# Peptides against a protein of PDB entry 7SFY, part 9

Target 1, 41 residues: chain A of PDB entry 7SFY
Amino acid sequence: ELFNLESRVEIEKSLTQMEDVLKALQMKLWEAESKLSFATC

## One batch from the design tools (peptide; aimed at target 1 Q26, target 1 (a further copy) L29)

Design b2_p13_4 (made by RFdiffusion4)
Pose (drawn by RFdiffusion4):
Structure b2_p13_4 (pose): chain A 41 residues (1-41), chain B 38 residues (1-38), chain P 13 residues (1-13)
Amino acid sequence: as target 1 above (41 residues)
Amino acid sequence: FNLESRVEIEKSLTQMEDVLKALQMKLWEAESKLSFAT
Amino acid sequence: ARIETLKAEIEAT
């Protein structure tokens, strides 16, 4: 039970971490989309 | 992470892809730790 | 469910 809880804790921790990393990645990607979109009309 | 030039967009897009590649392995690692904890 | 959501976001990206 203890091991299970340690797992679930470290799991969902990095799940939020991944959430944070991807959504900053999605924001910069949107900037690049707008850049190449306006540039190539 | 620059978009001033086409060269920088290229370098920046590859960095994003490398970041996603790291995220995919972290997702799989999480899939397994969880499967092993049920 | 959170893993599936992240997977979908990653694929969308």

Design b2_p13_4_s1 (made by RFdiffusion4, then SolubleMPNN; from b2_p13_4, 8 letters changed)
Fold by OpenDDE base, seed 2:
Structure b2_p13_4_s1 (fold): chain B 41 residues (1-41), chain C 41 residues (1-41), chain A 13 residues (1-13)
Amino acid sequence: as target 1 above (41 residues)
Amino acid sequence: as target 1 above (41 residues)
Amino acid sequence: DRLAELKKQLEAL
C-alpha cells in the first residue's frame, strides 16, 4: 500500500461509509427491540 | 422482516463486525497520517 | 470489498 494523500482520502471515504452503515444497523436494532417490546407487552 | 430475538442477535453480530472493520480502517488511517508526516518532515 | 459485502448483508436482514 502506498501511504500518500490519495490513500488517506480513500480511507476517510471508506470510514464515512462504514459509519453510515453502522448507523443504519443501529436503527434496525432499535426497530427490532421496539417490536419485541411491543409484541411481548 | 421478522423482528424476533434471532433477528436481534443477527443484527448485533453484524454491528460488531462493522465496528471491527471501522477500527481496522482507523488504524490504517493513523498509519497513513504517520507516514505522510514522516515523508514531509 | 468488505464494505460492499457488509452492506449486502445489512440489506438481507
Scores: peptide ipSAE 0.120, ipTM 0.563, DockQ to the pose 0.054
OpenDDE base, seeds 1, 3, 4, 5: peptide ipSAE 0.114, 0.114, 0.118, 0.117; ipTM 0.544, 0.548, 0.512, 0.548

Design b2_p13_4_s2 (made by RFdiffusion4, then SolubleMPNN; from b2_p13_4, 9 letters changed)
Fold by OpenDDE base, seed 2:
Structure b2_p13_4_s2 (fold): chain B 41 residues (1-41), chain C 41 residues (1-41), chain A 13 residues (1-13)
Amino acid sequence: as target 1 above (41 residues)
Amino acid sequence: as target 1 above (41 residues)
Amino acid sequence: KRLEELRELLEKL
């Protein structure tokens, strides 16, 4: 396999993008949980 | 939006899957860097 | 470091 600067940068960019998606999903989870209401009696 | 157990579990599963991919990419990056050799003089 | 922090957060979910 050829490993060079380009491939390293590409992998790091992919990791960063996935990190951003993870953050977004974590926020959505938090927001969903915060908005959750229980049936009241 | 309807937030229930099913949606919560789905989000958590997605987060887990992405975490697994991140781990795999981190390993690939480490392996690539570990295999990198410099020109010797 | 940030990725590790994210993993720790994921483990707490």
Scores: peptide ipSAE 0.093, ipTM 0.517, DockQ to the pose 0.237
OpenDDE base, seeds 1, 3, 4, 5: peptide ipSAE 0.088, 0.090, 0.091, 0.086; ipTM 0.524, 0.524, 0.532, 0.516; seeds 1, 3 fail the geometry check

Design b2_p13_4_s3 (made by RFdiffusion4, then SolubleMPNN; from b2_p13_4, 9 letters changed)
Fold by OpenDDE base, seed 3:
Structure b2_p13_4_s3 (fold): chain B 41 residues (1-41), chain C 41 residues (1-41), chain A 13 residues (1-13)
Amino acid sequence: as target 1 above (41 residues)
Amino acid sequence: as target 1 above (41 residues)
Amino acid sequence: SRLEQLKQQLQEL
């Protein structure tokens, strides 16, 4: 494979997109936990 | 939806898996950059 | 998944 500036940019873009997805999932987790209520008797 | 301990565990597992993939891709980027050579004349 | 798609795209570069 040929690694050039364009390839680097594409890889870094993909990494950024994955980080954004990760953040979105972390936020969803936070929201779910914020809505969590404990059982009562 | 019902958020319980099981749901939390599943979400956190997914997050961990994504982090592992992210690390793998970062390592691939590092390897590619390490192999990068500049053009000569 | 989107993550799998990104993974595959990076591997294809």
Scores: peptide ipSAE 0.116, ipTM 0.532, DockQ to the pose 0.050
OpenDDE base, seeds 1, 2, 4, 5: peptide ipSAE 0.112, 0.104, 0.116, 0.106; ipTM 0.534, 0.534, 0.559, 0.505

Design b2_p13_4_s4 (made by RFdiffusion4, then SolubleMPNN; from b2_p13_4, 7 letters changed)
Fold by OpenDDE base, seed 4:
Structure b2_p13_4_s4 (fold): chain B 41 residues (1-41), chain C 41 residues (1-41), chain A 13 residues (1-13)
Amino acid sequence: as target 1 above (41 residues)
Amino acid sequence: as target 1 above (41 residues)
Amino acid sequence: KRLEELKKQLEAL
């Protein structure tokens, strides 16, 4: 890692990408749980 | 995607792994910002 | 990068 503003910006970019993936996973989990609830009712 | 409990568990496992990486990235960001503040003072 | 690996895993689900 370089200790400079470019490195910080890259970390922030990676964080944003991770949050996007996390949101996608949460939506998939919600779908699975919703379908499971529907299937068991 | 498989609609079953195994699939749900796998998604939850992936979520946990993502959260772990997210925490690591946040700590790295904190380090960078802390060092930057120190370097500029 | 671990992030990219996790993205690939998500896409495979």
Scores: peptide ipSAE 0.100, ipTM 0.552, DockQ to the pose 0.054
OpenDDE base, seeds 1, 2, 3, 5: peptide ipSAE 0.098, 0.091, 0.095, 0.095; ipTM 0.545, 0.533, 0.538, 0.555

Design b2_p13_5_s1 (made by RFdiffusion4, then SolubleMPNN; its pose is not in this set)
Fold by OpenDDE base, seed 2:
Structure b2_p13_5_s1 (fold): chain B 41 residues (1-41), chain C 41 residues (1-41), chain A 13 residues (1-13)
Amino acid sequence: as target 1 above (41 residues)
Amino acid sequence: as target 1 above (41 residues)
Amino acid sequence: LEELLEKIRKLKS
């Protein structure tokens, strides 16, 4: 495939979106783990 | 939703996969840009 | 998320 400005911009947009999702999921994981309760007798 | 081991493992798997894709795309972007040629007169 | 992942897979290929 031929690399051009359009393809570069598209890849960079996708990378940014993925990074945002990564951050969100990491925060959700942290929140979930911080709220995790354990069963006790 | 109820957080448990299964959901935690699933989220962590997804995060790892996304990080791998992120790395791959970053490398592809770098390679593409490094191979970019410019028109000259 | 799944839609985004699919878009990314297409870009990776």
Scores: peptide ipSAE 0.092, ipTM 0.516, DockQ to the pose 0.061
OpenDDE base, seeds 1, 3, 4, 5: peptide ipSAE 0.091, 0.091, 0.084, 0.081; ipTM 0.518, 0.518, 0.524, 0.513

Design b2_p13_5_s2 (made by RFdiffusion4, then SolubleMPNN; its pose is not in this set)
Fold by OpenDDE base, seed 3:
Structure b2_p13_5_s2 (fold): chain B 41 residues (1-41), chain C 41 residues (1-41), chain A 13 residues (1-13)
Amino acid sequence: as target 1 above (41 residues)
Amino acid sequence: as target 1 above (41 residues)
Amino acid sequence: LEELLEKIRELKS
C-alpha cells in the first residue's frame, strides 16, 4: 500500500460523505421518533 | 411509512455500524498519515 | 448510498 496526498484526500472525502449520510439518518430517526404515536384503547 | 420500535432499533443499529466503520476509517487514515514519509533527494 | 458503502468497504479492506 502506498499512501500519498491523493489517497488522503480520497479517504477524507469518503469520511465526509459518510458523516453526511449519518447526519441524514439521524435526522430521519429524529423525525420518525417525533412522529411516533402510541396506541390508544 | 409506519414507525415502530422495531424500526427505531433497526435504524439505530445501522447508525452504530456506520459509526464503527467511520472510526475504523479514521484510524486507518491516522495510521497512513503517521507512516507517510517525504521524498528525499 | 450503495456506491458510497462499496467505496467505504474498499477503503476499509
Scores: peptide ipSAE 0.087, ipTM 0.523, DockQ to the pose 0.061
OpenDDE base, seeds 1, 2, 4, 5: peptide ipSAE 0.087, 0.085, 0.079, 0.082; ipTM 0.521, 0.516, 0.513, 0.520; seed 5 fails the geometry check

Design b2_p13_5_s3 (made by RFdiffusion4, then SolubleMPNN; its pose is not in this set)
Fold by OpenDDE base, seed 1:
Structure b2_p13_5_s3 (fold): chain B 41 residues (1-41), chain C 41 residues (1-41), chain A 13 residues (1-13)
Amino acid sequence: as target 1 above (41 residues)
Amino acid sequence: as target 1 above (41 residues)
Amino acid sequence: LDELLEKIRELKS
Protein backbone atom coordinates (compact mmCIF):
# COMPACT_ATOMS: atom_id res chain seq x y z
CA GLU B 1 0.00 0.00 0.00
CA LEU B 2 1.14 3.47 -0.82
CA PHE B 3 1.38 5.64 2.26
CA ASN B 4 2.14 9.33 2.04
CA LEU B 5 1.43 12.51 3.94
CA GLU B 6 -2.00 12.84 2.37
CA SER B 7 -2.99 9.37 3.51
CA ARG B 8 -1.71 9.94 7.02
CA VAL B 9 -3.55 13.21 7.38
CA GLU B 10 -6.76 11.64 6.15
CA ILE B 11 -6.49 8.75 8.58
CA GLU B 12 -5.75 11.06 11.48
CA LYS B 13 -8.71 13.25 10.61
CA SER B 14 -10.98 10.24 10.53
CA LEU B 15 -9.67 9.04 13.86
CA THR B 16 -10.26 12.42 15.42
CA GLN B 17 -13.79 12.55 14.09
CA MET B 18 -14.54 9.09 15.39
CA GLU B 19 -13.19 9.99 18.80
CA ASP B 20 -15.44 13.01 18.87
CA VAL B 21 -18.46 10.92 17.97
CA LEU B 22 -17.51 8.32 20.54
CA LYS B 23 -17.33 10.94 23.25
CA ALA B 24 -20.66 12.37 22.20
CA LEU B 25 -22.29 8.96 22.33
CA GLN B 26 -20.80 8.26 25.73
CA MET B 27 -22.29 11.49 26.97
CA LYS B 28 -25.64 10.61 25.46
CA LEU B 29 -25.56 7.24 27.13
CA TRP B 30 -24.80 8.79 30.49
CA GLU B 31 -27.60 11.28 30.10
CA ALA B 32 -30.04 8.64 28.97
CA GLU B 33 -29.20 6.40 31.89
CA SER B 34 -29.46 9.27 34.33
CA LYS B 35 -32.94 9.99 33.04
CA LEU B 36 -34.08 6.41 33.23
CA SER B 37 -37.03 6.07 35.55
CA PHE B 38 -38.71 2.98 36.91
CA ALA B 39 -42.30 2.03 37.31
CA THR B 40 -43.58 2.60 40.81
CA CYS B 41 -46.44 1.11 42.69
CA GLU C 1 -37.41 10.28 24.70
CA LEU C 2 -38.24 6.75 25.56
CA PHE C 3 -35.27 4.91 26.97
CA ASN C 4 -35.41 1.26 27.88
CA LEU C 5 -33.13 -1.71 28.20
CA GLU C 6 -33.23 -2.37 24.48
CA SER C 7 -32.10 1.14 23.68
CA ARG C 8 -29.30 1.03 26.22
CA VAL C 9 -28.01 -2.28 24.94
CA GLU C 10 -28.04 -1.04 21.38
CA ILE C 11 -26.14 2.12 22.25
CA GLU C 12 -23.57 0.17 24.22
CA LYS C 13 -23.08 -2.23 21.35
CA SER C 14 -22.54 0.65 18.97
CA LEU C 15 -20.03 2.24 21.31
CA THR C 16 -18.13 -1.01 21.62
CA GLN C 17 -18.00 -1.42 17.86
CA MET C 18 -16.74 2.11 17.40
CA GLU C 19 -14.06 1.56 20.00
CA ASP C 20 -12.94 -1.57 18.19
CA VAL C 21 -12.72 0.30 14.90
CA LEU C 22 -10.85 3.12 16.57
CA LYS C 23 -8.28 0.71 17.94
CA ALA C 24 -7.92 -0.96 14.58
CA LEU C 25 -7.35 2.35 12.85
CA GLN C 26 -4.81 3.39 15.45
CA MET C 27 -2.94 0.17 14.82
CA LYS C 28 -3.09 0.72 11.09
CA LEU C 29 -1.74 4.21 11.49
CA TRP C 30 1.14 2.97 13.59
CA GLU C 31 1.96 0.25 11.11
CA ALA C 32 1.73 2.62 8.18
CA GLU C 33 4.02 5.12 9.83
CA SER C 34 6.50 2.43 10.79
CA LYS C 35 6.64 1.33 7.18
CA LEU C 36 7.11 4.81 5.82
CA SER C 37 10.32 5.06 3.87
CA PHE C 38 12.09 8.06 2.45
CA ALA C 39 13.69 8.71 -0.87
CA THR C 40 17.42 8.31 -0.81
CA CYS C 41 20.10 9.70 -3.03
CA LEU A 1 -22.21 10.26 10.84
CA ASP A 2 -23.13 7.80 8.12
CA GLU A 3 -20.54 9.26 5.78
CA LEU A 4 -17.91 9.17 8.48
CA LEU A 5 -18.68 5.55 9.30
CA GLU A 6 -18.47 4.61 5.66
CA LYS A 7 -15.13 6.33 5.31
CA ILE A 8 -13.87 4.61 8.42
CA ARG A 9 -14.96 1.25 7.07
CA GLU A 10 -12.99 1.93 3.93
CA LEU A 11 -9.91 2.82 5.93
CA LYS A 12 -10.31 -0.26 8.09
CA SER A 13 -10.38 -2.58 5.10
Scores: peptide ipSAE 0.090, ipTM 0.526, DockQ to the pose 0.061
OpenDDE base, seeds 2, 3, 4, 5: peptide ipSAE 0.085, 0.089, 0.089, 0.087; ipTM 0.526, 0.524, 0.471, 0.518

Design b2_p13_5_s4 (made by RFdiffusion4, then SolubleMPNN; its pose is not in this set)
Fold by OpenDDE base, seed 4:
Structure b2_p13_5_s4 (fold): chain B 41 residues (1-41), chain C 41 residues (1-41), chain A 13 residues (1-13)
Amino acid sequence: as target 1 above (41 residues)
Amino acid sequence: as target 1 above (41 residues)
Amino acid sequence: LDELLERIRELKS
């Protein structure tokens, strides 16, 4: 496998993008669960 | 949007899978950077 | 998300 500065930057960029998606999905899940709990009360 | 137990389970499963990939990539990055530092010493 | 996952698969391979 090749690893240089460009490869590291690309990997870090992809990791950041994935973390952003994860955070967004976690927030959506929280909102959905909050609405569910509210609706079922 | 529909949200029920099945939907929640599916979302959580997807989130877990993404987290697993993130961890794997972070470890690969760490290993690559460690090898680079060792090789450049 | 699909594009991100594809890119991640490429990085992991």
Scores: peptide ipSAE 0.113, ipTM 0.521, DockQ to the pose 0.060
OpenDDE base, seeds 1, 2, 3, 5: peptide ipSAE 0.108, 0.105, 0.106, 0.105; ipTM 0.519, 0.517, 0.515, 0.479; seed 1 fails the geometry check

Design b2_p13_6 (made by RFdiffusion4)
Pose (drawn by RFdiffusion4):
Structure b2_p13_6 (pose): chain A 41 residues (1-41), chain B 38 residues (1-38), chain P 13 residues (1-13)
Amino acid sequence: as target 1 above (41 residues)
Amino acid sequence: FNLESRVEIEKSLTQMEDVLKALQMKLWEAESKLSFAT
Amino acid sequence: ELREKADALEEKL
């Protein structure tokens, strides 16, 4: 049970970490989209 | 992470792909740790 | 392509 809880803790910790990393990645990607979109009309 | 130039957009887009590539492995690692904890 | 991959990964999270 202890091992299970340690797992679930370290799991959902990096899940939020992956959430934070991707959504900043999605924001910059949107900037690039707008850049190439306006540039190539 | 620049978008001033086409050369920089290219370098920046590849960096984002490398980041996604790392995220995919982290997601799989999480899939396994969880499967092993049930 | 990067957008599709990013959205699909977000859904899996």

Design b2_p13_6_s1 (made by RFdiffusion4, then SolubleMPNN; from b2_p13_6, 8 letters changed)
Fold by OpenDDE base, seed 4:
Structure b2_p13_6_s1 (fold): chain B 41 residues (1-41), chain C 41 residues (1-41), chain A 13 residues (1-13)
Amino acid sequence: as target 1 above (41 residues)
Amino acid sequence: as target 1 above (41 residues)
Amino acid sequence: DLKKKLEELKQKL
């Protein structure tokens, strides 16, 4: 595979999509942990 | 869905897997950009 | 499925 501007844009797009999913999952984890801490108190 | 310890472990495992893939992709991007800079000089 | 989405993203690169 040849690396060019299109390949770079595709990698950056994929990285951004993964970061967005990570942020969403981290928020879900925070919400879940908050609920768990509330329920276990 | 009920949040319990198993759900937390599953979310954390998924997050870790995503972070590992992100790091791998970032390294590939760095390598590709380094090769591009070398090839375009 | 998160695992499937990650694998699809990894395979595109």
Scores: peptide ipSAE 0.074, ipTM 0.543, DockQ to the pose 0.058
OpenDDE base, seeds 1, 2, 3, 5: peptide ipSAE 0.067, 0.066, 0.055, 0.058; ipTM 0.543, 0.538, 0.477, 0.490

Design b2_p13_6_s2 (made by RFdiffusion4, then SolubleMPNN; from b2_p13_6, 7 letters changed)
Fold by OpenDDE base, seed 2:
Parts: structure tokens; C-alpha cells; sequence
Structure b2_p13_6_s2 (fold): chain B 41 residues (1-41), chain C 41 residues (1-41), chain A 13 residues (1-13)
């Protein structure tokens, strides 16, 4: 199949979705780390 | 559940996988664009 | 949900 506008838009949409999920994971990591509690000495 | 080393490793592994997929999609986009043929004038 | 989104996006490779 030939590359066309629809194909480009579809790939760009997928890239954006991946970036959004990546950011969400990074936020979850930050939240998890910020909630880390240490053992009582 | 408490955040521990296993949780951190799991999240980091997921992040790495997401980044790898993102790079693969970017490569596919580049390849698709490089294969774009123009109409004969 | 997040894992499902990841798995779904990985299928687009």
C-alpha cells in the first residue's frame, strides 16, 4: 500500500497515544516513589 | 500495597518497553514518509 | 487499565 495522508495521521495518532501512556507511567512512578515509606529504625 | 524494589523495577521495565515501541513507531513513520511517491506532473 | 493500553499499543508494531 502507498503512504497517504490517512496513513500518516494514523501513525501520528499512535505516537501521541504512546507518549501519553509514557507520561502516565512516569507520573505513576513519581507518585509511587513519593509514597515510599521507610522502615522504622 | 507498599512500593518496593520489585514495583520500581516493574515500572521501569514498562517505561523502557514503551520507549522502545515509541522508537519503533517513529522509525516506521520515517520509513513510510521516505517511501512516499509523488504524482506525475 | 494502563497495562491494557500498553498491550494494545504494542500490538500496533
Amino acid sequence: as target 1 above (41 residues)
Amino acid sequence: as target 1 above (41 residues)
Amino acid sequence: SLKKKLDELMKKL
Scores: peptide ipSAE 0.070, ipTM 0.528, DockQ to the pose 0.061
OpenDDE base, seeds 1, 3, 4, 5: peptide ipSAE 0.066, 0.058, 0.063, 0.069; ipTM 0.527, 0.461, 0.475, 0.525

Design b2_p13_6_s3 (made by RFdiffusion4, then SolubleMPNN; from b2_p13_6, 6 letters changed)
Fold by OpenDDE base, seed 4:
Structure b2_p13_6_s3 (fold): chain B 41 residues (1-41), chain C 41 residues (1-41), chain A 13 residues (1-13)
Amino acid sequence: as target 1 above (41 residues)
Amino acid sequence: as target 1 above (41 residues)
Amino acid sequence: SLKEKLEELEKKL
């Protein structure tokens, strides 16, 4: 791998993309847990 | 989508996997930034 | 899928 400014920018872009997906998954988890709680209570 | 215990477990597995990849990317970023600093100083 | 998105991101490591 080549570690320079260009590679740093690419890694930061990937990190941002993953954080966005993580936030979406966390929202889905919240929805799933809310529905599970609703169904079991 | 079906939101039940099984779907919750699957989402949690995906979250854990993504967090592991995020940590790996953060380590790569640290390495890249360290090498960039070394190369430019 | 979530798996495909994860695999795509893993390829960037």
Scores: peptide ipSAE 0.064, ipTM 0.564, DockQ to the pose 0.060
OpenDDE base, seeds 1, 2, 3, 5: peptide ipSAE 0.056, 0.061, 0.062, 0.060; ipTM 0.546, 0.541, 0.545, 0.540

Design b2_p13_6_s4 (made by RFdiffusion4, then SolubleMPNN; from b2_p13_6, 8 letters changed)
Fold by OpenDDE base, seed 5:
Structure b2_p13_6_s4 (fold): chain B 41 residues (1-41), chain C 41 residues (1-41), chain A 13 residues (1-13)
Amino acid sequence: as target 1 above (41 residues)
Amino acid sequence: as target 1 above (41 residues)
Amino acid sequence: DLKKKLEELMKKL
């Protein structure tokens, strides 16, 4: 298995996409918790 | 769709798993880049 | 579905 520039770029792109998904999930969690807090107060 | 404690715990577990995968991939990338640098120098 | 999107990304790696 050769690690080359193309493989590196592909991994970096995938990592960036995963970070974006992680951030989106964190925001969704915060929004849901905020709504729950508002609804239960 | 009700957001409750169980839903919160499930999301937090998923987020933790995603972070662990992200860290593992970052380490793999670093190892691969380090090996490539050694091989190409 | 963000979870499915992540699962798809993990399968490509």
Scores: peptide ipSAE 0.079, ipTM 0.535, DockQ to the pose 0.061
OpenDDE base, seeds 1, 2, 3, 4: peptide ipSAE 0.079, 0.076, 0.077, 0.078; ipTM 0.539, 0.539, 0.532, 0.550

Design b2_p13_7 (made by RFdiffusion4)
Pose (drawn by RFdiffusion4):
Structure b2_p13_7 (pose): chain A 41 residues (1-41), chain B 38 residues (1-38), chain P 13 residues (1-13)
Amino acid sequence: as target 1 above (41 residues)
Amino acid sequence: FNLESRVEIEKSLTQMEDVLKALQMKLWEAESKLSFAT
Amino acid sequence: LRAQADALLARIE
């Protein structure tokens, strides 16, 4: 039970971490989209 | 992470891909740790 | 890249 809880804790911790990393990545990707979109009309 | 130039967009896009590549492995690692904890 | 990022985010959620 203890091991299970340690797992679930470290799991959902990095899940939020992956959330934070990807959404900043999605924001910069949007900037690039707008850049190449306007540039190539 | 620049977008001033086409050269920089290219370097920046590859970095984002490398980041996604790291995220895919982290997602799989999480898939397994969880499967092992049920 | 957008499609991959959105699909990955859906799996993470």

Design b2_p13_7_s1 (made by RFdiffusion4, then SolubleMPNN; from b2_p13_7, 9 letters changed)
Fold by OpenDDE base, seed 1:
Structure b2_p13_7_s1 (fold): chain B 41 residues (1-41), chain C 41 residues (1-41), chain A 13 residues (1-13)
Amino acid sequence: as target 1 above (41 residues)
Amino acid sequence: as target 1 above (41 residues)
Amino acid sequence: LKEKLEELLKKIQ
């Protein structure tokens, strides 16, 4: 595919969405591990 | 859902997959921008 | 979130 402004914008949107999901998963992991630590202490 | 070892492993796998995809998208963006720069210079 | 990950993975493959 020819790289154009539309392709760039689409990739940047996808990257942003992935970063947001990654952060959300990291937060969920931290919350889960915090609950585990509380349950085992 | 009860946080257990299985849930942790699943989240960690998902995080790793997302990081790999994020890197792949960043590389594709860089390659695309490099091609654009070459075409406009 | 998992669905978004799967969708994004499909766009790169």
Scores: peptide ipSAE 0.055, ipTM 0.524, DockQ to the pose 0.060
OpenDDE base, seeds 2, 3, 4, 5: peptide ipSAE 0.055, 0.045, 0.051, 0.052; ipTM 0.521, 0.478, 0.513, 0.521

Design b2_p13_7_s2 (made by RFdiffusion4, then SolubleMPNN; from b2_p13_7, 8 letters changed)
Fold by OpenDDE base, seed 5:
Structure b2_p13_7_s2 (fold): chain B 41 residues (1-41), chain C 41 residues (1-41), chain A 13 residues (1-13)
Amino acid sequence: as target 1 above (41 residues)
Amino acid sequence: as target 1 above (41 residues)
Amino acid sequence: LKEKLDSLLQKIQ
């Protein structure tokens, strides 16, 4: 297996995409918890 | 859409899975960079 | 990138 600039860029792009998904999931969790009422606890 | 304990647990599980993937990708990047020789720069 | 990702991971934990 060869590693070069292309490989590094691809891995970093994947990491960035995963970061975006994580942020979205964290926001979804926050929204859900914010909407959670006392009655649903 | 209803939010309850099940929904919270599911979201947190997804976040944990994403965390594991991110760690794996970071390790792969580190391994690749560690193996990168002067000649390949 | 690494520091940013580490920060996100810390927030999840």
Scores: peptide ipSAE 0.090, ipTM 0.542, DockQ to the pose 0.409
OpenDDE base, seeds 1, 2, 3, 4: peptide ipSAE 0.088, 0.089, 0.084, 0.084; ipTM 0.541, 0.544, 0.505, 0.539

Design b2_p13_7_s3 (made by RFdiffusion4, then SolubleMPNN; from b2_p13_7, 7 letters changed)
Fold by OpenDDE base, seed 3:
Structure b2_p13_7_s3 (fold): chain B 41 residues (1-41), chain C 41 residues (1-41), chain A 13 residues (1-13)
Amino acid sequence: as target 1 above (41 residues)
Amino acid sequence: as target 1 above (41 residues)
Amino acid sequence: LKKKLDELLKKIE
């Protein structure tokens, strides 16, 4: 198995992308919680 | 848009899952780097 | 690189 700079860069890009998704989800959660309301009849 | 406990739990589950994936990728990266070798003829 | 990744994970956790 061959590992080189290109492979490293690709993996780091993927990790960064995942981090961005996580941050987005965290923000969505925060926003949702700020708008939290209980169901009423 | 309605937010309830179920929605919160679902989002937190997704966040945890993503975190686990990130950790796995990080470990794979470290493993790959530990096996890093330069091409030779 | 490891330090950077550890730092990123620490921010997420």
Scores: peptide ipSAE 0.065, ipTM 0.534, DockQ to the pose 0.285
OpenDDE base, seeds 1, 2, 4, 5: peptide ipSAE 0.064, 0.063, 0.062, 0.062; ipTM 0.536, 0.533, 0.529, 0.492

Design b2_p13_7_s4 (made by RFdiffusion4, then SolubleMPNN; from b2_p13_7, 8 letters changed)
Fold by OpenDDE base, seed 2:
Structure b2_p13_7_s4 (fold): chain B 41 residues (1-41), chain C 41 residues (1-41), chain A 13 residues (1-13)
Amino acid sequence: as target 1 above (41 residues)
Amino acid sequence: as target 1 above (41 residues)
Amino acid sequence: LKKQLEELLKKIQ
């Protein structure tokens, strides 16, 4: 595949989307840990 | 779903796997940029 | 771009 501007932009978009998913999973993990701590009190 | 040790470990594994994919995409991007720079010389 | 990707990876870690 010829690496061009379009291919670069697509890779950057994919990386950004994966970052957003990672942040969402981290937040869900923190929420779950917070609820667990509250429920064990 | 009851958040337990298993659920936490699964989320942490998924996060790590996504980080590995992000690193792989980053490396592919740098390789493509490097090849493009070389081919334009 | 490389610096932006490096910064994204630092935010994930």
Scores: peptide ipSAE 0.057, ipTM 0.523, DockQ to the pose 0.273
OpenDDE base, seeds 1, 3, 4, 5: peptide ipSAE 0.056, 0.051, 0.052, 0.056; ipTM 0.526, 0.524, 0.521, 0.524

Design b2_p13_8 (made by RFdiffusion4)
Pose (drawn by RFdiffusion4):
Order: C-alpha cells, then sequence, then structure tokens
Structure b2_p13_8 (pose): chain A 41 residues (1-41), chain B 38 residues (1-38), chain P 13 residues (1-13)
C-alpha cells in the first residue's frame, strides 16, 4: 500500500510536469504557426 | 527558441520535436509505473 | 502530444 501510494504520487507529479512542459511548447508552436501562416499568406 | 529567421524556426521546431520525444517516453514510463501499482 | 507533433510536422512541410 505504501509503495502504491509512492508510485501514484511520483506519477501524477510528473503528469502535471508534462502538462506544464507541453502547454508552454503549444504556446510557442502557435507563435510559429502564426509566423509561417502570415508569411506564406 | 527564436522565430526571427527561417533558420531559427527550423532549429526551434526541431527542439520542440525533441521535447515531445522526451515527453512520449515520460508518458510511457508513467503508464508502466501505474500498471505495476494496481 | 500527437496533435502537437502533427502541428510541428505541418510547419516543417
Amino acid sequence: as target 1 above (41 residues)
Amino acid sequence: FNLESRVEIEKSLTQMEDVLKALQMKLWEAESKLSFAT
Amino acid sequence: IETTEERIETLKE
């Protein structure tokens, strides 16, 4: 039970970490999309 | 992470891909640690 | 993640 909890804790910790990493990645991706979109009309 | 030039967009897009590549492994690692904890 | 990757590939094309 203890091991299970330690797992679930370290799991959902990095799940939020992955959430944070990607959504900043999605914001810069959007900037590039707008850049190449406007540039190539 | 620059978008001033086409060369920089290229380098920046590859960095994003490398980041996603790292995220896919982290997702799989999480899939397994969870499967092993049920 | 896959959607983000597809968007990146679109930009590369």

Design b2_p13_8_s1 (made by RFdiffusion4, then SolubleMPNN; from b2_p13_8, 8 letters changed)
Fold by OpenDDE base, seed 1:
Structure b2_p13_8_s1 (fold): chain B 41 residues (1-41), chain C 41 residues (1-41), chain A 13 residues (1-13)
Amino acid sequence: as target 1 above (41 residues)
Amino acid sequence: as target 1 above (41 residues)
Amino acid sequence: IDALLEKIRKLKS
């Protein structure tokens, strides 16, 4: 397998993007759960 | 916006999946960088 | 997310 600067930069960029999405989803989940109400009718 | 148990479980499942991929990629990156050699010829 | 995961799967392989 070939590994060079371009490949490393691309992987790191993808990792950062995934972390950003993860944080956004975690915040969304917290907000949704904090406001969660249960329908009783 | 509608939020219920099914939606919460699905979001949490997606988050877990992303975290698993993140960890795998981080390990791959570490392994690749640790073994990196520079071609001089 | 699906597009990102697909991109990452390619990098992982």
Scores: peptide ipSAE 0.107, ipTM 0.521, DockQ to the pose 0.059
OpenDDE base, seeds 2, 3, 4, 5: peptide ipSAE 0.104, 0.089, 0.103, 0.100; ipTM 0.519, 0.476, 0.518, 0.514

Design b2_p13_8_s2 (made by RFdiffusion4, then SolubleMPNN; from b2_p13_8, 7 letters changed)
Fold by OpenDDE base, seed 4:
Structure b2_p13_8_s2 (fold): chain B 41 residues (1-41), chain C 41 residues (1-41), chain A 13 residues (1-13)
Amino acid sequence: as target 1 above (41 residues)
Amino acid sequence: as target 1 above (41 residues)
Amino acid sequence: IKELLERIRKLKS
């Protein structure tokens, strides 16, 4: 398993990208659920 | 923009998967940085 | 998402 400056930068870049997408999806989920109708029997 | 039970399940599935990978990568980063040698001039 | 996860899996490996 190799690790150097380039590896660290690449990992941190990917982590940041994933966190951005996670936050966006969580916001979308919140908005979607807020608008979701409630069904009852 | 459509949203139903299937859409919610798909989004939550993706979110969980991304969170799992994020945690794994953060652990890997911590371990890698802990073992990273310090170079000096 | 799939493409991002695949790239991340390569980093994890």
Scores: peptide ipSAE 0.113, ipTM 0.521, DockQ to the pose 0.056
OpenDDE base, seeds 1, 2, 3, 5: peptide ipSAE 0.105, 0.107, 0.092, 0.106; ipTM 0.513, 0.513, 0.472, 0.512; seed 1 fails the geometry check

Design b2_p13_8_s3 (made by RFdiffusion4, then SolubleMPNN; from b2_p13_8, 9 letters changed)
Fold by OpenDDE base, seed 1:
Structure b2_p13_8_s3 (fold): chain B 41 residues (1-41), chain C 41 residues (1-41), chain A 13 residues (1-13)
Amino acid sequence: as target 1 above (41 residues)
Amino acid sequence: as target 1 above (41 residues)
Amino acid sequence: IQELLEKLRKLKS
């Protein structure tokens, strides 16, 4: 495809959005694992 | 929601997929910009 | 998230 300003803007928006979600998921994983409880003897 | 193994696996899969796409998009952006041509006088 | 990933995959390809 022909690269133009519209394409670049679209890619950059997607990248930013993905990075934000990635960070959110990483935090969620950490928090979820921190709440993990274990069976106790 | 109750955190369980299924939840963790699902999150980790999503993270991996997002990281892969992120890398791909970053590469595409670089390549696209490298191909950018300018008007010439 | 899945919807976003799907959209981004389309851009990837």
Scores: peptide ipSAE 0.104, ipTM 0.530, DockQ to the pose 0.057
OpenDDE base, seeds 2, 3, 4, 5: peptide ipSAE 0.101, 0.103, 0.101, 0.102; ipTM 0.523, 0.527, 0.524, 0.525

